# Peptides against a protein of PDB entry 7BDX: the designs that were tried, part 179

Target 1, 212 residues: chain A of PDB entry 7BDX
Amino acid sequence: EMGAAACTLLWGVSSSEEVVKAILGGDKALKFFSITGQTMESFVKSLDGDVQELDSDESQFVFALAGIVTNVAAIACGREFLVNSSRVLLDTILQLLGDLKPGQCTKLKVLMLMSLYNVSINLKGLKYISESPGFIPLLWWLLSDPDAEVCLHVLRLVQSVVLEPEVFSKSASEFRSSLPLQRILAMSKSRNPRLQTAAQELLEDLRTLEHN

## One batch from the design tools (peptide; made by RFdiffusion4, then SolubleMPNN)

Design b2_p19_8_s1 (from b2_p19_8, 6 letters changed)
Fold by OpenDDE base, seed 3:
Order: sequence, then C-alpha cells, then structure tokens
Structure b2_p19_8_s1 (fold): chain B 212 residues (1-212), chain C 212 residues (1-212), chain A 19 residues (1-19)
Amino acid sequence: as target 1 above (212 residues)
Amino acid sequence: as target 1 above (212 residues)
Amino acid sequence: SAAEAELLSALGELNSRPF
C-alpha cells in the first residue's frame, strides 16, 4: 500500500521539469532507475500465473514507475540521462514489451511505449532503441494489439524511426519487407481519430520515402 | 527496496515548495498522509522486538515519510493542510514520540520533532499540538533524551509555546510546576553550540514571562 | 531537420497523467 502511494505521488510530481532535475541531480537516480527496471521485470514475470488484479498495489506501483520513466523522458535532461546512464532500463522496457501478449497489461504497455517515444526524440535514444535486437519485429508484435492506444503509440514510435533518415536507412530493407501494411491501412479507417490520423500520417510518410 | 527508493526520492524533491503544492493539489494527498501515519505507527510498534537495523529498507522508508511530513510542514500551504485535513497524522506523531524511549530511533524523533516545530509556526497548529493530551509531560519525556539534536528540537518546540501568549496562558500553571529547570540549565552549558543557545534563549524567555 | 526535431519534441513531451 504505502509504497504504491508514495510512488504514485512521485509519478504525479515528476510531470514537472524541475522535479525531474531534482530526481536526476541526486546521487540516488542511477540506483532508482536500476531498481525500477528490475521491479518492472519482476512484475511482468509474475503475470504468468493468476490474473494479477490490475488494480492491485503492485500494479499501481509498476504503473507509477513506468509513469515516472515517461515523465523523465519527456524532459531533455531526462532523455539524456536515460540514454547515457540507464540504457539497461531501456533494454528492460523493450524486453517487457515483447514479453507482454496482445491485450495484456495495456496500460503498462502504453506507459512504456510513451517512455520509448519520448526517448526517441533524442537522436542517441532513437538510435539506441532502433538498433536494439528484434526492434522491428517488436513494433509489429505491438501493432497486433487490439488496443487503439497501444497501436497509436506504436505508430508514433514507427513514425519517429521513419522521419529520421539516418536511422531509417539502417533498417529500411527489413522495415519495408515486414511492414504490416494491411494493418496500418485498417487503422487509417479507425473510429479512434488519434489512431486514424497517426496511421494516415505514417502512410503518407512511407509513400514519400518510396518516391525518394 | 523499491518502495524505500521511491519514497526517498519523494522526500528529496519535497524540499521544493512547488513539489509540496503538487503533492497537496492532487486527490491523493489525504490518503497518502493517512497511510503515512499508519505506516510510521506500525514501524514503531515493530521495534519492541529485535533491534531493527536502522539501515534497513523499512527504516529508510519511515525516515523518508517523516522527512516528507517535515518538508510539507515547512511550507505555509503544507502547514494549513496538515492542521486542517491531517490532524490524525499529527496525533500519531505525538503518540510515537511518547512511545519511543530516550535514545531510541533518534533520527526518526528528530524528523518528527522538526515536523511538529514547523506545524507550530501556524497558530492553529501550535494550538492543536499544545492542547493535545499529555503534551507537557511529552516535552519533558523528550527532553530526557541523551541526544543533543532531539533536545534541541524539543527546546525549540517549547520556545514556540512560550512565545505565544494565547497558548502559553492555557498551560502556564502546569508548565511552571513541571519545568525540568535543572535539565535546561545543564543544556545551557552544553558543548553543542546550537543546544547551548536554544537553552539560553528559552531561559531568557522564561525569565521575561515570570516578570510580566 | 531542426523542424522535425522540434515536431518530435512537441509530439514527444508526453507527460503521463497520474492514474
């Protein structure tokens, strides 16, 4: 109980840039983000058994951790810190996104995808994520999710890769050969306006890249 | 582990007024401070057995909680919140200060006394604390502590009462009859300059009140 | 481009709302 409450408050206040700077300016940041990755990994591994009530203290705690990572990654110094000093956490998030089945832990997937999207704003972060083993298959695995919010954040992360020529050129062949075009076309007809727009924009970006 | 790390970060960032406002501006503040009191109480009750390693995750967690309360009470809106909406937490802190033996959990006592001192800056807070059952005996119990830092914060809290005529007048008879004058005189000769000064100032304040 | 980096930054400043 109390750990989840404290972590949830830390999540809420981490929406401030000054709070992110304060979190990172301490000698405890490295240890905190290391333990964060381990805690998230342990939680996801615990889901193989009983349907962990998504409203449990443990679930709330892990959501708060993923939220903190997202908010840290929303700030320039936070992105730099994650990309330079907490790469193992990024590796863990990528792993956990692969371990979670479509429709499983949707809220956690959204938060993790938001954190990776924010990290992708930094060219070093985008390079690090996109050069991760199995990154392209992972994007398509995540795009198979029935949840529109998961798919939206996947499409945004795909767009971050597509819009960076230096990154896209390294994986363009694999990307083009495995692109779930029919799935993206279906999303461009979604009733969810955000998903619809993101799928349309990505299809336009991809068409532009095929003509160049 | 992770709960203590998260709570310790929340403690660190709560030194900012803006963070205190953010903590209190959420719908979670009341629940958080309620659980804080319960957690601190459970911890102190657990000390009756084995010498809980003061460096344990549990001890670090409770120190962080007491630190958060202290930092919240350092800010005007935080004092107002504690005095208006979290009185049960103040009652719990007063109780725990009574339950802890002289020399026991010195660091926790210091943090709790600092929080009460900060609350005492608010006239409503000072009234609430000073009108608590057994408050005067509690001050003398705490002043029996061998720790100079505990005694310093007790003397400061005593001074807050003495310097507020409306509060002091209500308890002046009990205060004068039970005052551990020899103990305070001994502290006025302390090698600790902060304790020495606080004891000297209190003795001067008391002399001024006897002549009026 | 600098504009794409700013667009990505504007799009990417996803503060998580507390649940």
Scores: peptide ipSAE 0.026, ipTM 0.789, DockQ to the pose 0.022; fails the geometry check
Fold by OpenDDE base, seed 4:
Structure b2_p19_8_s1 (fold): chain B 212 residues (1-212), chain C 212 residues (1-212), chain A 19 residues (1-19)
Amino acid sequence: as target 1 above (212 residues)
Amino acid sequence: as target 1 above (212 residues)
Amino acid sequence: SAAEAELLSALGELNSRPF
C-alpha cells in the first residue's frame, strides 16, 4: 500500500521538469533506476499466466515506476541520463515488452513504449534502442497486440526509426524484409482515429523512403 | 528496497513548494497521509525493544515519510491541509512521540518534531496540537531524551506555545506547575551551542511572561 | 526536418482508480 502511494505521488510530481532535474541531481538516481528495472522485471515474472488484478497495489506501483521513467525520458537531461547511465533499464524495458503476451499488461506496455518513444527523440537514445538485439522483431511482435493504444505507441516508435536516416539506413534491409504491411494497412482503417492517423502517416513516410 | 528509494526521492523533491502544491492538488493526498500515519505507527510498534538497524530500508522509508510530512508542513498550504484534512496524522505523530523511549529512533523523533514545529507556525495548527490530551506532559517526556537534537526541537515547539498568548493563556497553569526548570537550565549550559541558545531564549521568554 | 516529436508525459491518468 504505502510504497504504491508514495511512488504514485512521485510519478505525478515527475511531470514537472524541475522535479525531473531534482531526481537526477541527486546521487540516488542511479540506484533508483537500477532497482526500478529489477522491480518491473520481478512483477512481469510473477504474472505466470494469471491475470493479476490491474488495480492491485503491486500493479499500481509498477505503473508508477514506468510513469516516472516516461516523465524522465520526456526531459532532455532525463533522456541523456537514461542513455548514458541507465542502459540496463532500457534493456529491461525492451526485454519486458518481449516477455509480455499480446493483451497482457496493456497499461504497462503503453507506459514502457512511451518511455522508449521519448528516449528515441535523442539520436543517441534511438541508436541505442534500435541497435538492441531483436528490436525490429520486437516491434512487429508488439504490433500483434489487440490493444489499439499499444499499437499506437509501437507505430510512433517505428516512425522515430523511419524518420531518422542515420538509424533507418542500418536497419532498412531487415525492416523492408519483415515489415507487417498488411497489419499496418489494417490499422490505417481502424475505428480508433489516433491509431488510424499513426498508421496512415507511417505508410506515407515509408512510401517517401521507397522513392528516394 | 524500491518503496524506500521512491519515498526517499519523493522526500527530496518535496523540498520544493511547487512539489508540495502538486502533492496536495491531487485527490491522492488524503489517502497518502492517512497511510503515512499507519505506516509510521506500524514501524514504531515493530521496534519492541530491539534496536532496528537505523540504515534498514524500513527505517529509511519511515524517515522519508516523516521528511515528506515535514516538507509539507513547511509550506502554508501544506500546514492548512494537515490541520484541516489530516488531523489523524498529527494525532499519530503525537502518539508516536510518546511511545518512543528516550534515545529510541532519534532521527524519526527529530523529523516528527520538525513537522509539529512547522504546523505550530499556523495558529490553528498550534491550537490543535497544544489542546491535544497530554501535550504538555509529552513535551517534558521528550525533554528527558539524551539526544541534543531531539531536545532542541522540543524546546522550539515549547517556544511556539510560549510565544502565542492565545494558546499559552489556556495552558499557563499546567505549564507553570510542571515546567522541568532544572532540565532547561541544564540545557542552557550545554556544549551544543544550538541547544544552549534555544534553552537560553526559552528561559528569557518565560521570564518575560512572569513579569507581565 | 526532424518533426518535433511530441514528447509524451505520463500524468498517471492510467491509474485514475482510487487507491
Scores: peptide ipSAE 0.047, ipTM 0.794, DockQ to the pose 0.043; fails the geometry check
Fold by OpenDDE base, seed 2:
Structure b2_p19_8_s1 (fold): chain B 212 residues (1-212), chain C 212 residues (1-212), chain A 19 residues (1-19)
Amino acid sequence: as target 1 above (212 residues)
Amino acid sequence: as target 1 above (212 residues)
Amino acid sequence: SAAEAELLSALGELNSRPF
């Protein structure tokens, strides 16, 4: 209980750039983000078999941790910190996104995908994430999720790769050979307007890259 | 571990007035401070028999909670919130200060005394604390502590009472009859300069009140 | 960026959950 309360307040105040700078300006930041990754991993491993009530204190605690990572990644100095000094956390997030089944821990997946998307705003962050082993298969695995918000955030992350020639060129062959085009076309007809728009924009970006 | 890390970061950022306002501006503040009091009480109750290592994750977590309360009480809107909406927490802090033996959890006592002192900056806070049952006996119990920092913060809280005629007049008879004058005189000869000064100032304030 | 502002807004909504 109390841990979830404190962590949730820290998540709320971490929406401020000045608070992110204060978190990162301390000698404790490295240890905090290291333990964060381990805690998130321990939580996902504990999901083996039990339908954890999504509204448990433990779930809320891990959501707050993922929210803090996302808010840190929303700030330029926070992205730089994560990419330079907390790569283990980024690797952990990528791993956990692979370990979670379609429909499992949807809220956590959304927060983790948002954190990765925020890191991808910087070329250095995008290069690091996209060069991660199995990154393209992971995107397609996540895009198989029945949840529209998970799929939306995957499409945004795919778009970040597609819009960066230096990154897309390295994986263009794998990307083109494995692209779940039928799934993306189905999403472009979604009743969810945000998912529909993101799928249409990605299809337009992909068409532009085929003609260049 | 992770709870102590998150709570310690929240404590660090709560030194900002804007962060205190953000904490209090949420719908969660009441519940957070309620659980804070319960958590501090549970920790003090768990001390029955075991020399808890002061550097435990649990101890650090409770220190961070007490630090947050202190930082909230340092801000005018935070004092007003505590005195109006979180009186149970103030009562809990007073109780826990009574439950702790001399030399027990010195760091926690200091933080709790600092929070009460900060609340005493406002006449409404000072009136509330000083009208608490057994407040004067509690001050003398705490002043028996061998720790100079505990005694210093007790002397400051006593001085806040002595300097406020509306508060001091209500308890002046009990105060004069129970005042550990020999202990305060001994502190005025302390090798700790801060404790020495605080004891001298209090003795001067008391002499001024005897002649008026 | 516009994307950062949208993500922060979505996090604000997620953070509005009760303790």
Scores: peptide ipSAE 0.027, ipTM 0.789, DockQ to the pose 0.032
Fold by OpenDDE base, seed 5:
Structure b2_p19_8_s1 (fold): chain B 212 residues (1-212), chain C 212 residues (1-212), chain A 19 residues (1-19)
Amino acid sequence: as target 1 above (212 residues)
Amino acid sequence: as target 1 above (212 residues)
Amino acid sequence: SAAEAELLSALGELNSRPF
């Protein structure tokens, strides 16, 4: 309980850029993010297929950790820190997104996907995550999720890859050969307006790349 | 480990007034400070006379909690919050300072005494803590500690009481009858210059009050 | 970027949600 409460407060205040700078300017940042990855991995391994209640202290703690990582990744110096000094955490997030089944830990998936999207704002971050083994299959695995919010954040991450020529050129063959086009087309007809728009924009971006 | 790391980061960033305002402006503040008191109490009860190693995750976590309370009490709105909405935490800190033996958990005692001193800056806070049952005996118990830093923070808290006429008048009889004058005189000869000065100033303040 | 501002806003909303 107390750890979750403290971590939740840290998550809330980490929405401030000055707080992120203060976290990173301390000697504790490296250790904190190292233990964060290990803690998130331990949590996912403990789920054994049981939907842990969203309201458990453990779930709340891990959500707050993922929220902190996301807020750090929203800041330029935070992205630089993560990609230069906390690559193991990024690898862990990618792994955990692959280990989770469709519909499992939706809230955690959303936060982890948001963190990866924020990291993808930097070309160095986008390169690092896109060059990770199994990245393209992972995107399609995550796009199979029934949750519209998971799918939305996957589409945003896919769009970041597609819009970066240096990254997209390396994966273009695998991307085109495995693209779940029918799934994206179904999302373009979603009742969720954000998902609908994101799917439509991605389909337009993909069409533009076929003509070039 | 992870809880202690998160709490240590929260402690570090809580040195900022804006972070304290952000903590208190959220709906989680009341719950956090309630659980803080319970967690600190559970820790002190678990010590069973064994000097828990200063480097344990549990000790580090409780030190960070006490540090957060101290930083919150350093801010005007934080003092107001503690005295209006977290009185149980203040009562718990007073209790735990009484439960700890001389030389036991020195670092925690220092942080708790610093928090009480910060609360004593507000007349409402000073009234609240000084009107607590056994407050005067508690000050003398704490002044028996062999640690110069504990004694320094006790002397500062005593000075806050002595310099407030409305508070001192209520306790003046008990204070004068139980004052460990020989102990304070010994501290005025300390090799620690901060302790020496604090003891000398308090002795001067007390002499001024005897002539009025 | 506009994307950073939207993410920070969404995270602010997530942080304000009862956990």
Scores: peptide ipSAE 0.026, ipTM 0.790, DockQ to the pose 0.030

Design b2_p19_8_s2 (from b2_p19_8, 7 letters changed)
Fold by OpenDDE base, seed 3:
Structure b2_p19_8_s2 (fold): chain B 212 residues (1-212), chain C 212 residues (1-212), chain A 19 residues (1-19)
Amino acid sequence: as target 1 above (212 residues)
Amino acid sequence: as target 1 above (212 residues)
Amino acid sequence: SALEAELLKALGELNSRPF
């Protein structure tokens, strides 16, 4: 209980840039984010069999951790920290996104995808995550999720890749060959307006790239 | 481990007024400070027998909690919150200070005493803690501690009582009858300059009150 | 960048939940 409460408060205050700077300016940041990755990994591994109550203190703790990572990645110095000093955490997030099945731990997936999207705003971050083994298959695996919010954040992450020519050029052949076009087209007709817009924009960006 | 890390970070960032405002402006503050009191109480109760490693994650967690309370009490709105909405936490801190023996958990005592001192800056806070049952005996019990930092913060809290005529007048008879004058006089000759000064100032304040 | 304006804050439970 108390751990989840403390971590939830830390998550809430991490929405401030000054709080992120304070977290990162301390000597504890590296250890904290290392343990964060391990904790998130342990939680996801524990889902294999026991229906963990999604409302458990453990779940709340992990959601708060993922929220903290997202908020850190929302700040320029936070992105630099994650990409320079906490790559193992990024690798863990990518791995966990692959390990989770469609419909499983939707809230956690969204937070992890939000963190990756924020990291992708830094070119070095975008390079790092896009060059991760199995990144393209992972995007399509995640895009198969029935959850509109998961799919929205996948599409936004894909858009970050597509809008960066230096990154996209390296993966363009694999990207084009494996693109779940029918799935994206279906999303462009979604009743969720945010998902609909994101899918339409991505389809427009992809069309622009095919003509160049 | 992760709980102690998260709570330690929350403690670190709670040194900011804006972070304290953010914590208190959320819907989680009441629950958090309620559980904080229970957690601190459970920790102190667990010391009866097993030599808890003072360097344990549990100890670090409780120190961080006490640090958060201290930092909240350092801010005007934080004092108001504690005195209006978290009185049970203040009662818990007072109780725990009584339960701890001289030389036991010195670091925790210092943090708890710092929180009470900060609360005592608000007249309503000072009234509340000074009207607590056994408050005067508690001060003398704490002043018997061999630790100079414990004694320093006790003297500062006593000074807050003495410097407030409305509060001091209610307890003046008990205070005068039980005052450990020889102990305070010994502290006024301490090699610790902070303790020496605090004891001298308190003796001067007490002399001024006897002449009025 | 235009993308920096779209940075996602996962507002913790102290603030409006992103979910």
Scores: peptide ipSAE 0.095, ipTM 0.810, DockQ to the pose 0.037
Fold by OpenDDE base, seed 2:
Structure b2_p19_8_s2 (fold): chain B 212 residues (1-212), chain C 212 residues (1-212), chain A 19 residues (1-19)
Amino acid sequence: as target 1 above (212 residues)
Amino acid sequence: as target 1 above (212 residues)
Amino acid sequence: SALEAELLKALGELNSRPF
């Protein structure tokens, strides 16, 4: 109980750039992010057995951890830290996004996808995650999720790849061959305006890349 | 493990006034400080059975909690919050300081005494803690500790009481009758310069009050 | 980049139960 309280407060204050700098300025940051990945992995592995109530203290704790990672990745020095010094955490996030079934742990998926999106703003981060084994299949796996927020954040991550020629050119053939176009077209007709817009923009970006 | 890491980071960033304001500005502060007291109490109760290694994750977690309380009490709005909305936590800290044996959990005692000292800077806080049942006996119990830092922080808390006429006048008879003068005189000859100075100043303050 | 403007702060909804 108290651990999740403390972690939740840390998540809340991590919205400040100065707090992120303070977290990273200490020698404890490396250890913290190492254990973060392990803790998130342990939580996801525990889901295969018991109906973990989504509102459990353990769930809230792991959500706060994922939120902290997201907020760290929202800061330039935080992205640099994650990509240089905490790559195992990024690999763990990618793995956990693959291990979770459609509709399972939606909130955690959203937070993890937000963290990856924030990392993708840095070219070094985008290269790192996009060059991860099975990254493109993972995007399509996640795009099969029934949740509109999961799908929205997947589309944003796909857009980050598509808008970076140096990254997209490496995987363009795999992208074009595996693109779930019918799914994205269905999302462009969504009643969710954010999902609708993101799907439309991605379709426009893809069309622009086919003509160039 | 992960809870202690998160709490330790929260402790580190709580040195900032803006972070303390952010912690207190949320509806979660009340719950956090309520659970903090319970967690600290549970830890101290667990010491009566097993040799808890001082460097255990649990110990580090509780030290971080006590550190957060101390840092909150270092801020004017934090003192106001503790004295108005988290009195049970102050009562718990006073109780735990009584429950711990001389030489037991020195680091925790120091942090808890620092929190009480910070609270004592506010007249409302000083009144509250000094009017707590057994406060004067507790000060002498704590002054029996072999640790110089514990004794130093006790002397500072005693000085806060002595320097406030409105508080000291209420308990002056009990103070004078129970004052461990020989112990304080021994401390005024300590090789620890901070303890020596604090004991000398307190003896001077007490002499000034006897002549007025 | 144009994407820098859309940095997602996961404003931790202060609604999680503190364990």
Scores: peptide ipSAE 0.107, ipTM 0.805, DockQ to the pose 0.037; fails the geometry check
Fold by OpenDDE base, seed 4:
Structure b2_p19_8_s2 (fold): chain B 212 residues (1-212), chain C 212 residues (1-212), chain A 19 residues (1-19)
Amino acid sequence: as target 1 above (212 residues)
Amino acid sequence: as target 1 above (212 residues)
Amino acid sequence: SALEAELLKALGELNSRPF
């Protein structure tokens, strides 16, 4: 309980850029984000047996950790920190997104995808995550999720790759050959307006790249 | 480990007034401070058997909690919140300061005394803590501590009582009859300059009150 | 970039009850 409460407060206050700077300006940032990855990994590994109640203290704790990472990645110095000093955490997030089944831990997936999306705004971050082993297959795995919010954040991350020619050129062949076009087309007709818009924009960006 | 790391970061960022306002502006503040008291109490109760290593994750966690309370009490709205909505936490801090032996958990005592001192800046807070059962005996118990920093913060809390005529008048008889004058005089000759100054100032304030 | 405008703050539900 107390750990979840403290982490949840830290998550809430980390919405401020000045708080993120204060977190990063301390000598404790490296250790905190190192343990964050381990804690998230331990939680996901515990799911293979018990339907842990989503409302558990442990779930709330892990959600708060993922929220903190997201808020850190929402600012330039936070992205620079994560990409330079906490790559293992990024690797862990990518791994955990692969380990989770479609429909499993939706809220955690959303928060982790939000963090990766924020990291992708930095070209160095985008390069790092997009060059990760199995990154493109992971995007398609995640895009199979029944949750519209998971799919929305996957499409945004795909868009970050597509909008950066230097990154897209490296994986363009694999991207084109494995693209779940029918799935994206289905999302462009979603009743979820945010998912619909994101899928439409991505389809437009992809068409623009086919003509260049 | 992770809980201590998160709480320690929350403590660090709570040095900002804006962060304290953000903590208090959430619906989570009441529960957080309620559990804080329970966590601190559980830690102190665990000490009666094992010399818990001061460097334990649990110790660091409790120190961070006490640090957060101190930083909340350092601002006007934080004091108002603690005095209005978290009185049980104040009662717990007073109790724990009584339960701890001289020389036991010095760092925790200092942080708790700092929080009570900050609360004492608010007249309503000072009234509340000074009207607590056994408050005056508690001050003398704490003033017997061999640690100069504990004694310094006790003397500051005593000074807060002495400087407020409305509060001092209610307990003046008990205060005068139980005052460890020889101990305070010894502190006025301390090699610790901060303790020396605080003891000298208190002796001057007490003399001024005897002549009025 | 157009992406900078879409920075996602996971506004921790400051309003969610800590369990």
Scores: peptide ipSAE 0.117, ipTM 0.806, DockQ to the pose 0.037
Fold by OpenDDE base, seed 5:
Structure b2_p19_8_s2 (fold): chain B 212 residues (1-212), chain C 212 residues (1-212), chain A 19 residues (1-19)
Amino acid sequence: as target 1 above (212 residues)
Amino acid sequence: as target 1 above (212 residues)
Amino acid sequence: SALEAELLKALGELNSRPF
């Protein structure tokens, strides 16, 4: 309870750039983000197929941690810090996204995907994430999720890869051979307007790359 | 571990007025400070005479909570919030200061005394604290502590009472009859220059009140 | 880039309960 409450407040205030700078400027940042990764990993490992009550203190705590990571990644110095000094946390997030089944821990997946998307704004971050073993299969695994919000954030992350020629050229062969085109086409007809738009835009970007 | 780390970061960032305003402007503040009091109380009750390792995760967590309360009380809107909406927390702090033995939980006592001192800057806060049952005996109990930093913060809180005529007039009889004058005189000769100065200043204030 | 303009903040909107 109290840990979740404190971490939730820290999450709320981490929306400020000044707070992110204060977190990172302290001698505690490295250790905090190291333990964050371990805590998130322990939570996912404990899920053993039981529908954890989404409203548990543990769930709320892990959501707050993932929210803090997302808010740190929303700031330029935060992205630089994560990509340089907290790569283990990024690797953990990628691993956990792979370990979770479709429909499992939807809220956590969304937060983790939001953090990876924010990291992808940094070319160094995008390179690091995209060079992770199994990254392309992971994107398609996540795109099989029934949740529209998960799929939306996957599509945004795919778009960040597609729009970066230096990154896309390295994965282009694997990407083209494994692309779940029918799934993306189905999303372009979603009743969710955000998902629909993201899928349409990605399809347009992909068509542009085929003609060039 | 993770709770203590998160709460320690929240403590660090709560040194900003903007962060205090963000905490208090949220829908979570009331519940957070309620659970804070309960958590601090549970910690003190668990001490059962065992020297809790001062470096335990639990100790660090409670220190961070007390630090957050102190930082909130350092801001005008934070003092107003505590005095209006978190009186139970103030009552809990007063109770815990009474429950702790001399030399027990020195760091926690200092933080709690700092929070009460900050609250005492608000006349409404000073009235509320000073009208607490057993407040004057509590000050003298705490002044028996062997720790110079505990004693310093007690003397500062005593000074806030003495310098407020409306408050002091209500307690003047009890105060004069129970004043540990010899203890304060001994502190005025302390090798700790901060404690020495605080004790000297209080003795001067008391002499001024006897001649008026 | 268009992506740089769309930084995502997690504002606690996904929280069903505050504590």
Scores: peptide ipSAE 0.060, ipTM 0.809, DockQ to the pose 0.052

